# Peptides against a protein of PDB entry 3T6J: the designs that were tried, part 85

Target 1, 375 residues: chain A of PDB entry 3T6J
Amino acid sequence: PIVESYIGFIESYRDPFGSRGEFEGFVAVVNKAMSAKFERLVASAEQLLKELPWPPTFEKDKFLTPDFTSLDVLTFAGSGIPAGINIPNYDDLRQTEGFKNVSLGNVLAVAYATQREKLTFLEEDDKDLYILWKGPSFDVQVGLHELLGHGSGKLFVQDEKGAFNFDQETVINPETGEQIQSWYRSGETWDSKFSTIASSYEECRAESVGLYLCLHPQVLEIFGFEGADAEDVIYVNWLNMVRAGLLALEFYTPEAFNWRQAHMQARFVILRVLLEAGEGLVTITPTTGSDGRPDARVRLDRSKIRSVGKPALERFLRRLQVLKSTGDVAGGRALYEGYATVTDAPPECFLTLRDTVLLRKESRKLIVQPNTRLE
Target 2, 372 residues: chain A of PDB entry 3T6J as posed
Amino acid sequence: PIVESYIGFIESYRDPFGSRGEFEGFVAVVNKAMSAKFERLVASAEQLLKELPWPPTFEKDKFLTPDFTSLDVLTFAGSGIPAGINIPNYDDLRQTEGFKNVSLGNVLAVAYREKLTFLEEDDKDLYILWKGPSFDVQVGLHALLGHGSGKLFVQDEKGAFNFDQETVINPETGEQIQSWYRSGETWDSKFSTIASSYEECRAESVGLYLCLHPQVLEIFGFEGADAEDVIYVNWLNMVRAGLLALEFYTPEAFNWRQAHMQARFVILRVLLEAGEGLVTITPTTGSDGRPDARVRLDRSKIRSVGKPALERFLRRLQVLKSTGDVAGGRALYEGYATVTDAPPECFLTLRDTVLLRKESRKLIVQPNTRLE

## One batch from the design tools (peptide; made by RFdiffusion4, then SolubleMPNN)

Design b2_p13_6_s4 (from b2_p13_6, 5 letters changed)
Fold by OpenDDE base, seed 1:
Structure b2_p13_6_s4 (fold): chain B 375 residues (1-375), chain A 13 residues (1-13)
Amino acid sequence: as target 1 above (375 residues)
Amino acid sequence: MFGVAGEVYPIAP
C-alpha cells in the first residue's frame, strides 16, 4: 500500500486570532479508486477556475498543478479529524510554490452512515434521497472545497521592494468599478490581517465555491454522475448545506456572542445568504415532534437552486473574494459578521431555533482509530 | 480543511 503522513503545526482553528498552528499528525493509506476521481478533477482545475465569479486578475497568475489523493486514515493526532485538507495554509506559498490536497475517505464514510429515524430537520420526502446521496455529494463538495475553494484566488501584495504583483493602472475592482485601493503589505498575511474571522471566512469561501461549482455539468461528470443522478447529487449537496446551517446553531454561544467552530459558523452564514435570496428557495418551519416537543423542518426548492440560489451565492462569493484579495478587513468583517449574527428576530427566530436544535441533539459520535494488518 | 458535520463528528467540543 501507498502510505502518506504529515506532522507539524498546521491548522490554526484553535487560535482565536488564527495565527498559531496546532500540532497534529496522521498516518494514512492511499485509496487508489477514489484518488482517480480527484485526479480527473485536478486535470480540469485550470478550466474550472475560470468559472469562478471573479475576474482573472483576482485569480492566481499561474496555475500550479496540485496533488490530490484520497486517504484512509489509520492514525490521527489532533483536536479533530478533518474530512479534507489543503496545505500549506499560507496563501503566498499557495500562489508561488503550489499546494497539496487530500480527502480523508474513511472519515467521510462515517458521515455517510446515517440512520433514517435519527435524521433531524428534513422533510420526510427528502430523507431517503438524502441518505442515498449524502456520501457522493460529500465527495464532490470536499473535492471542490479543497482544490478550487482553498486553492483559488489571488492576494494583491506589495513586496518589500515596493513592487506589486498586479497592475495598479489596469486592474479594476468588480464591486466598485474603481482601481485597487488596498492590498497586503510585506509581512501581512490573510490570517494576520483578518484575525478573528479569518478561518471561518475562508471556510465560508471554500464551501461556497463547492456549492457554486457543483452546478457545473463537468464536475458531476468527473465524479461519474449524469442525468437524474447528477441533479440529485446537486440537490442533496445544497440541502445538506442549508441543514448544516441550522445545525450550526449548536456551536453558537449566545452569552458570549461567539462561535466555537469555524466551519459551522461558515455554514450558518451560507444559510443566511440563501434565506436572504428569498423567493421560496429555503424555508425553515418550526414544528412539533411526535413527542410533543419543538422540532423544525428545512425545505429547499430544487427548482430554484439555479435561478435563485446560484445568483445569490455568486454575488456573495465574489464579494468574499474581492475583499480577501484587497485586504479590506473593515469591509470583510462588516459583510461576514453581518451574516454571522444570531438574533431572535422574526421570521427565522434563530435563537429560538437554537433551543430546538439543542433539544434534538444526538449523542456525540467519536471516531476510534482502527488497526490494520496484512492477511 | 473541510470539517465533518457536527452531528457526525464535531471538530470543536
Scores: peptide ipSAE 0.034, ipTM 0.753, DockQ to the pose 0.226
Fold by OpenDDE base, seed 2:
Structure b2_p13_6_s4 (fold): chain B 375 residues (1-375), chain A 13 residues (1-13)
Amino acid sequence: as target 1 above (375 residues)
Amino acid sequence: MFGVAGEVYPIAP
C-alpha cells in the first residue's frame, strides 16, 4: 500500500487569533479507487475556476495543478479529524508554489452512517432521499471545498520593493467600480489581518464555492451523476448545508457571543444568506416532537435553488472574495460578523431554535483506530 | 486548512 503522512504545526483553528498552528499528524493509506474521482476534478480545475463569480484579475495568475488523494486514516493525532485537507495554509505559497488536497475517506464513511429514525430537522419526505445521496453529495462538496474553495482566489500584494502583483491602473473592484484601494503589504497575511474571523471566513468562502459550483453540470458529470441523479445530488447537498446551518447553533455560546467551531459558524452564515434571499427558498419551522418537546423542520425548495439561491450565493461569494483579495478587514468583518450574529429576533428566533438544537443533540462521534490486514 | 462537509464534525480519535 501507498502510505502518506504529515506532522507539524498545521491548523490554527484552536488559536483565537488564527495564527498559531496546533501540533498534529496522521498516518494514512491511499485509496486508489476513490482518488480517481478527485483526479478527474483536478483535470477540470482550471476551467472550473473560470466559473467562480469574480473577475480573472481576482483569481490566481497561473494555475498550478495540485494533487488530490483519498486517504484511509490509520492514526490521527490532534484535536479532531477532518473530512478533507488543503495545504499549505499560506496563500502566498498557494499562489506561487501550489497546494495539495486530501479527502479522508474512512472519516467520511463514518459520517455517512445515519439512521432514518434518528435523522433530525428534516421533512419526512426528504429523509430517504437525504440518506441515499448524503454520501455522494459529501464527496462533491468536499472535493469542491478543498480544491476550488481553498484553492481559489488571489491576494493583492505589494512587496517589500513596492511592486504590485496586479495592475493598479486597470484592475477594477467589481463591488465599487473603482480602482483597488487596499492590499496586503509586505509581511501581512490573510491570518494576520483578518485574525479572529480568518478561519471561519475562509471556511465560509470554501463552503460557498462548493454549493455554487455543484450546480455546474460538468462538476456532476465528473463525479458520475447525470439527469435526475445529478439534480438529487444538488438538492441534497444544498439541503445538507441549510440543515448544518441550524445544527451549527450547538457551537454558539450566547453568554460570550462566541463561536466555538469555525466550520459551523461558516455554515450558519450561509444559512443566513439563503434565508435572506427569501422567496420561500429556505424555511425553518418550529414544531413539537412526538415526545411533546420542541422540535424543528428545515425545508428547501429545490425549484428555487437556481433562481433564488444561486444569485444570492453569487453576490455573497463575490463580496467575500473581493474583501479577501483587497485585505479590507473592516468591510470583511462587517459583512461576516453581521451574518454570524445570533439573536432571538423574529421570524427565525435563532436563540430559541438553539435550545431546540441542544435538546435534540446527538452524542459526539468517535473514531476508533482501524485494523489493517494483508489479504 | 481543512474542510468538514455538511454535518461532519471534527471527530475525536
Scores: peptide ipSAE 0.033, ipTM 0.733, DockQ to the pose 0.499; fails the geometry check
Fold by OpenDDE base, seed 5:
Structure b2_p13_6_s4 (fold): chain B 375 residues (1-375), chain A 13 residues (1-13)
Amino acid sequence: as target 1 above (375 residues)
Amino acid sequence: MFGVAGEVYPIAP
C-alpha cells in the first residue's frame, strides 16, 4: 500500500488567536479509487475557480496544481480528526508555493453510521434520502471545501519594497465599485490580521464554496452523479449544512458569548445567511417530540436552492472573499460576527433552540483506530 | 486547515 503521513505544528484551531499550530500527526493509506475522483477535480480546478463569485483579479494569478489524495487513516494523533485537510495553513504560501489536499475517507464513513431513529431535526420524509446520500454528498463537500475553498482567492499584498501584487489603478472592489483601499502589508498574514475570527471565517468561506460549487453539473459528474442522483446529492448537501447550523448551537457558550468550534460556528453563520434569504428556503420549526419534550425540524425547500439559496450564498461568499482579499478586518468582523451572534430574538429564538439541541444531543462517538492485515 | 463534518468531529469542550 501507499502510505502517507504528516507530523508537526499544523492546525491552529485551538489557538484563541488562530495563529499557533497544535502538534499533531497521522499515518494513512492511500485509497486509489477515491483519489482518482479527486484527481479529476484537480484537473478541472482552474475552470471551476472561474465559477466562484469574484472577479479574476481577486483570484490567484497563477494556479499551482496541488496534490489531492483520499486517505484511509490508520492513526491520528491530535485533538480532533478532520474529514479533509488543506495545507499549508498560510495563505501567502498557498498563493506562491502551492498546497496539498487530502480527504480522510474512513473518517467520513463514521458520519454515515447514524441510525435512522436517532437522526434528529429532519422531517421524516427526508430521513431516508439523507441517510442514502449523506456519504456521497460529504465526499463532494470535502473535495470542494479543501481544493476550491481553501485553495481559492487572492490576498492583496504590498511587499517590503512597496510593490503591490495587484494593479491599484485598474482593480475594482466589486462591493464598492471603487479602487482597492486596503491590503496586507509586509509581515501581515490572514491569521495575524483577522485573529480570533480567522479560522471560523475561513472555514465559513470554504464551506460556502462547497455549497455554491456543488450546484455545478461538472462537479457532480466528476463524482459520478447525474440526473436525479445529482439533484439528490445537492439537496442533501445543502440540507446537511442547514442541519449542521442548528446542531452548531451545542458549541456556543452563552455565558462567555463564544464559540468552541470553528467549523460549527461557520455552519451556523451559513444557516443564518440562508434564513435571512427568506422566501421559505429554510424553516426551523420548534416541535414536541414523541417523549413530550421539545424538539425541532429543519426544512429546506429543494425548489428554492438555486433561485433563493444560490444568490444569497453568492452575495455572502463574495463579501467574505473581498473582505479577506483586502484585509478589511473591521468590515470582515462586522459581517461575520453579525451572523455569528446568538440571541433569543424571534422568530428563530436561537438560545431556546440551543436548549432543544442540547436536549436532543447524542453521545459523542469514539473513533477507534483500525487493524490492518495482508491478504 | 481542515474541514470537519459536524457529526464526525470528536470535539473536546
Scores: peptide ipSAE 0.032, ipTM 0.748, DockQ to the pose 0.353; fails the geometry check
Fold by OpenDDE base, seed 4:
Structure b2_p13_6_s4 (fold): chain B 375 residues (1-375), chain A 13 residues (1-13)
Amino acid sequence: as target 1 above (375 residues)
Amino acid sequence: MFGVAGEVYPIAP
């Protein structure tokens, strides 16, 4: 088999300031069949990047074809096992040298193993559909998240010689209508500037890219979905994200006003954005379970994904990118922390919902890493 | 990096 590995100080999720990498490593085997699927996505990446809701001036000047491989992980040493990886974790290198994407296929497979009787917070009518399409929708989301999420966007930079990588006279900020007023100076990075919000903010951007682009017919075609199946994959992908936003409350610590998981914080932010969109797109209803204890139901109106959800996500995603590109930490922090704030204000009463989430929490899975043999 | 819910992590993040 083709063996792939990496090791080093890579991910900064455990650093409160988002800068210092945790030492991690993996050894994995290439899944050739699934890799071929992601290569089709790579082949369309340059065109799909143009579908993102920011001007070309905020996208990479030159597309560099990345590698995308599906891996079955044999061992993963680190504080958490990802479903996908985009490296290197330096935006300047991504835009000038390129990047590599991987999907950890057997990690995703673990997430696919959902038992209907244990599936929380969904309407009964959605459970079978959710179980059926969770896996396929996750493949779509991971592919988009890594390749077109983390792999998209441009940082505006002034180099050590004073030269800009953008035309100061002609590039316009689409949010303000004005010329670009901030950028990254030599030596400044995404993580160094955005610090405490950098990891979660970037994950939120990448997740939002996934939701946004999964609506594009070409994306679903690449993954082999057409007609009603494509629509179901879209619906389940969005439903999964909304549900994840509710589940995310488990990872919020009210006493410390902090989040303990960057991706879950990101998913909560997306939930807040979609709730703010209103118009019955997303509804969270407190209920009473069959056991007489608090429960909740999340509903997503599939008929409003494109009409209500997409525009809301478009505006939000554009703002995320513009603030990232311009290095506007103040604006970025204000935006992101605003959506990441958890209160008990009506109508959602998120702190009360958190109690329900904790009450309905499933037992933590013990992930046993596999071995393999040559036949 | 794309991460799944905490219940699939071997340890808390």
Scores: peptide ipSAE 0.031, ipTM 0.761, DockQ to the pose 0.262

Design b2_p13_7_s2 (from b2_p13_7 with M4V D7E E8V)
Fold by OpenDDE base, seed 3:
Structure b2_p13_7_s2 (fold): chain B 375 residues (1-375), chain A 13 residues (1-13)
Amino acid sequence: as target 1 above (375 residues)
Amino acid sequence: AFGVAGEVYPVAP
């Protein structure tokens, strides 16, 4: 078997400033079959990057072909096991040197263990479809999230010599219609500027890229989905995201006005964006469970994903990228924290919903390190 | 960076 491993100070999610890496390591085996799908995605990456809702001037100047493999993790030492990895975590290096992506396939496979009877917050009509396609939709989302999410976009930089990596005279901010007014100075990084929101903001961007691009037929084809199956995968992917946004409330601490998980905060933000889009796209309905206690249902109108959801996500995603590229911390923080606020304001009453989420909280799944043998 | 699946994962301290 092909064995991959890494060790070192890699992920900074435990640093409130997003800068200091946690020491972690893993040993994994390459899943050749699943890796083939990701290689096809890599082959289409340069084209798919052009589908993202920002001008080429906000994308990498030169496409650097990344590596993407699916890994079955045998051992992982760290605070948590990810579903996917994109390294290095430095935007400047991603732009100039390239990057590598991995999907931890057997971590994703844990999603298949969902029991219908315990599946919360979904309509009965969606449960079977959700169970059927959750796994495949995860593969799509992770692939897009890592490769085209974390692997996309450009930071505007003025180097130590005063030179810009963009043409100040010709590059236009698509949101303002004006020339670029801000950028990263020498020594400034994404994490150093955006600090407390950097990790979650970037995850939100990456997740949004996944939702946005999963609508592209070529993406579904790469993963082997066509026709009705492709549409179901899309639906379940979006449904999973809005459900995750509700589940995310578990990781909000009202007393401290903070989030304890970057990805979950990101998913809540996306939920807020899609709720704001209105028009019946997403509906969260408080209900009463069979036990007489509070419950809730999330409904996503499939027919409005493209007509309502996509445009809303497009606008939001573009704003995320533009603010990131220009190093506009004030604008970025205002935007992101605005969507990340959790209040009890109607109609959503998110703090009340949080109580419901906590009430319906499932027991944590235990991930056990597997063994393997040659056959 | 890394992504977390739609599951409930450990939270950072």
Scores: peptide ipSAE 0.110, ipTM 0.803, DockQ to the pose 0.302; fails the geometry check
Fold by OpenDDE base, seed 1:
Structure b2_p13_7_s2 (fold): chain B 375 residues (1-375), chain A 13 residues (1-13)
Amino acid sequence: as target 1 above (375 residues)
Amino acid sequence: AFGVAGEVYPVAP
């Protein structure tokens, strides 16, 4: 078997400022079959990067072929087990040296293991599709999230010598139509500038990339889906995201006005973006469960994913990237915190929905270390 | 950075 491992101060999600790394390590075995799919994604990465909704001037100057491997985790030491990883977590190194992606396949398998009767917040008509395609859609989303989400975009930088990594005279901000007016100074990083929103903001960008690019036929083909299957995978991926946005409310603390999980905050933001798009794309309906207690249903109109959802996500994703690239903390914070705000304002009444989410909360899954034997 | 499924990811109390 091919064994991979890493160890060190790697992820900073437990740092409120997104800067200090938590000591973490894993040992895993390569899943060759799934790795092959991700390698095909890598082979298409350079072209797929061009499909992202920002000018080439906001993308990396030079494409660097990354590694991507699907792993079955044997041991994971840390506060949380990820579904996917993109390292290093330094934008400059990602841009100049490259990066590695991994999908923790057996973690995804655990996430997939949901009983139909316990599946919350979905219409009955969607449950079977969701169960069928949740796993495959996760593979697609994680692959895109890591490789083309975290692996995309450029930071505009002025180095210690005063030189810029972009042409100040010719590069135009697509949102303003003006020249670039802000950038990262020497020593400034994504985390140092965006601090409290950096991690969640970046996860939101990566998740948005996943949703956006999963609509591309080539992506689904890479993962072996065609025709109706491909459309179902797309639908379930988007459905899962909007559902996750609702589930995310579990991780919001109203009394502190803060989020306790960066990815879930990101998913809530995406939900808000798609709700804002309107036109019946996403509907969250409070209901009464069979037990007579509050419940809810999330509905996604499949027919409006491309016509309504994609354009909304495109605009939002471009804004995320532009603000990130230019180091516009004020603009970025205003945008992101605006969507991350949780109130009880109608029509959504998110604080009320949060009560429903908490009421319907499932018990935490226990992940147990697997046993592996060599013969 | 990494992606985490909310239903799987352990969080601090």
Scores: peptide ipSAE 0.097, ipTM 0.796, DockQ to the pose 0.326; fails the geometry check
Fold by OpenDDE base, seed 2:
Structure b2_p13_7_s2 (fold): chain B 375 residues (1-375), chain A 13 residues (1-13)
Amino acid sequence: as target 1 above (375 residues)
Amino acid sequence: AFGVAGEVYPVAP
């Protein structure tokens, strides 16, 4: 078998300032069959990057073909096991040297195991579709999240010699219609400037890219979905995201006004964006469970994903990227923290919903180290 | 990185 491994200080999720990496390591074997799907995605990456909602001037100058493999993890040393990885975690290196993408296939497979009777916050009519397509939709989302999420966008930089990596006279900020007024100076990085919101903000951008691009027929075709199946995969992917946004409330600490998990905060932000879009796209309804205690239901109108959801996400995603590219920390913080705020204001009453989420909390999933054998 | 669920990642105290 083909063996891959890495070790070192890599992910910075546990650093409040997003700078210091946690020591991690894994040993894994390549899943050739699943890797083939991601290779097809890589082959289309250059074209798909053009579908993102920002001008080419805000995208990487040169497309650098990345690696993308599906791995079955044998051993993972760290505080948490990701489903997907994009490295390095430095935007400057990503745009100048390239990057590598990894899907931890057997981690995803474990996550697919869902018992219908224990599935929370979904309408009964959606449960079977959700169970059927959760796995396939995850493959799509992970692939897009890593390759075209983390792997997209450009940082505007002025180097130590005063040279810019963009044309100051011709590049226009699509949000303001003006020339670029801010950028990263020498020594400044995404994490150093955006600090406490950097990790979650970037995860939100990557998740949004996934939702946005999964609407593209070419993406679904790459993963082997056409017709009604493709539409169901789209629906379940979006449904999973809005459900995750509700589940995310578990990781919010009201007393400290802080989030304890970057990805879940990101998913809550996306939920808020889609709720703000209105028009019946997303509805969260408090209910009473069979046990007589509070419950809730998330509804997503599939017929409004393209007409209402996509435009809302497009605008939001463009703003995320523009603020990131220009190093506009004040604007970025205002935007992101605004959507990340949790109150009990009607109609959503998120703090009340949080109580419901905590009440319906599932046991934390655990993964144990697998073994190998000859076949 | 992509997390399937928040519980697979470390939760800050």
Scores: peptide ipSAE 0.093, ipTM 0.791, DockQ to the pose 0.209
Fold by OpenDDE base, seed 5:
Structure b2_p13_7_s2 (fold): chain B 375 residues (1-375), chain A 13 residues (1-13)
Amino acid sequence: as target 1 above (375 residues)
Amino acid sequence: AFGVAGEVYPVAP
């Protein structure tokens, strides 16, 4: 078997300021079959990057072919085991030196093991489809999230010598129609500038890239889905995201007005964006469970994903990228915190829904070290 | 960065 490992101060999600790494390590074995799919994705990455909703001037100047491997984790030491990893966690290094992606395949597989009767917040008609395609859709989402999410976009930089990595006279901000007004100066990084929102903001961008690009036929083909199966994978991926946005409320602390999990905050933001799109795309309906207690149902209109969802996500994702590229912390914070705000305002009444989410909270699963056998 | 399957395995604080 091919063994991979890493160890060190890597992930910064536990740092409130998003800068200090937590000590982490893993040992894993390469899954050759799934890695082959990700290699095909890598082979298409340069072309797929052009499908993202920002001008080429906001994308990396040079495509650096990354490594992407699917791994079966044997041991993971840290506060939380991820589904995918993109390293290094420094945008400046990503755009100049390259990056590596991994999918923790057996972690994803464990996540698929949900009993139908315990599946919350979905319509009955969606449950079987969700169970069937949750796994495959996760593979797609994680691949896109890591490779084309975290692996996309350019930071506008002025170096210590005063040189810019972009043409100040010709590059136009697609949101304002004006020349670029802000950038990263020497010594400034994504994390140092965006600080408390940096991690969640970046996760939101990456998740949004996944949702946006999973609509592309080439992506589905790479993962082996065609026809009705491809459409079902798309639907379940989007459905999973909006459901996750509701579940995210568990990780909000009203008394402190803060979020305790960056990815879940990101997913809530995406839910808010898609709700704002309106037109019946996403509906959250409070209900009463069979036990007589509060419940809820999330509905995603499949027929409106492309017509309503995609344009809304496109606009939002472009704004995220433009604000990130230009180092516009004020604009970025205003945008992101606006969508991340949790109130009890109608029609959604999110604080009330949070009570429902907590009431219906599932027991936390334990992930244990697997046995291995040499054949 | 890492993607967490927050739906079933969110990173605990």
Scores: peptide ipSAE 0.073, ipTM 0.796, DockQ to the pose 0.308; fails the geometry check

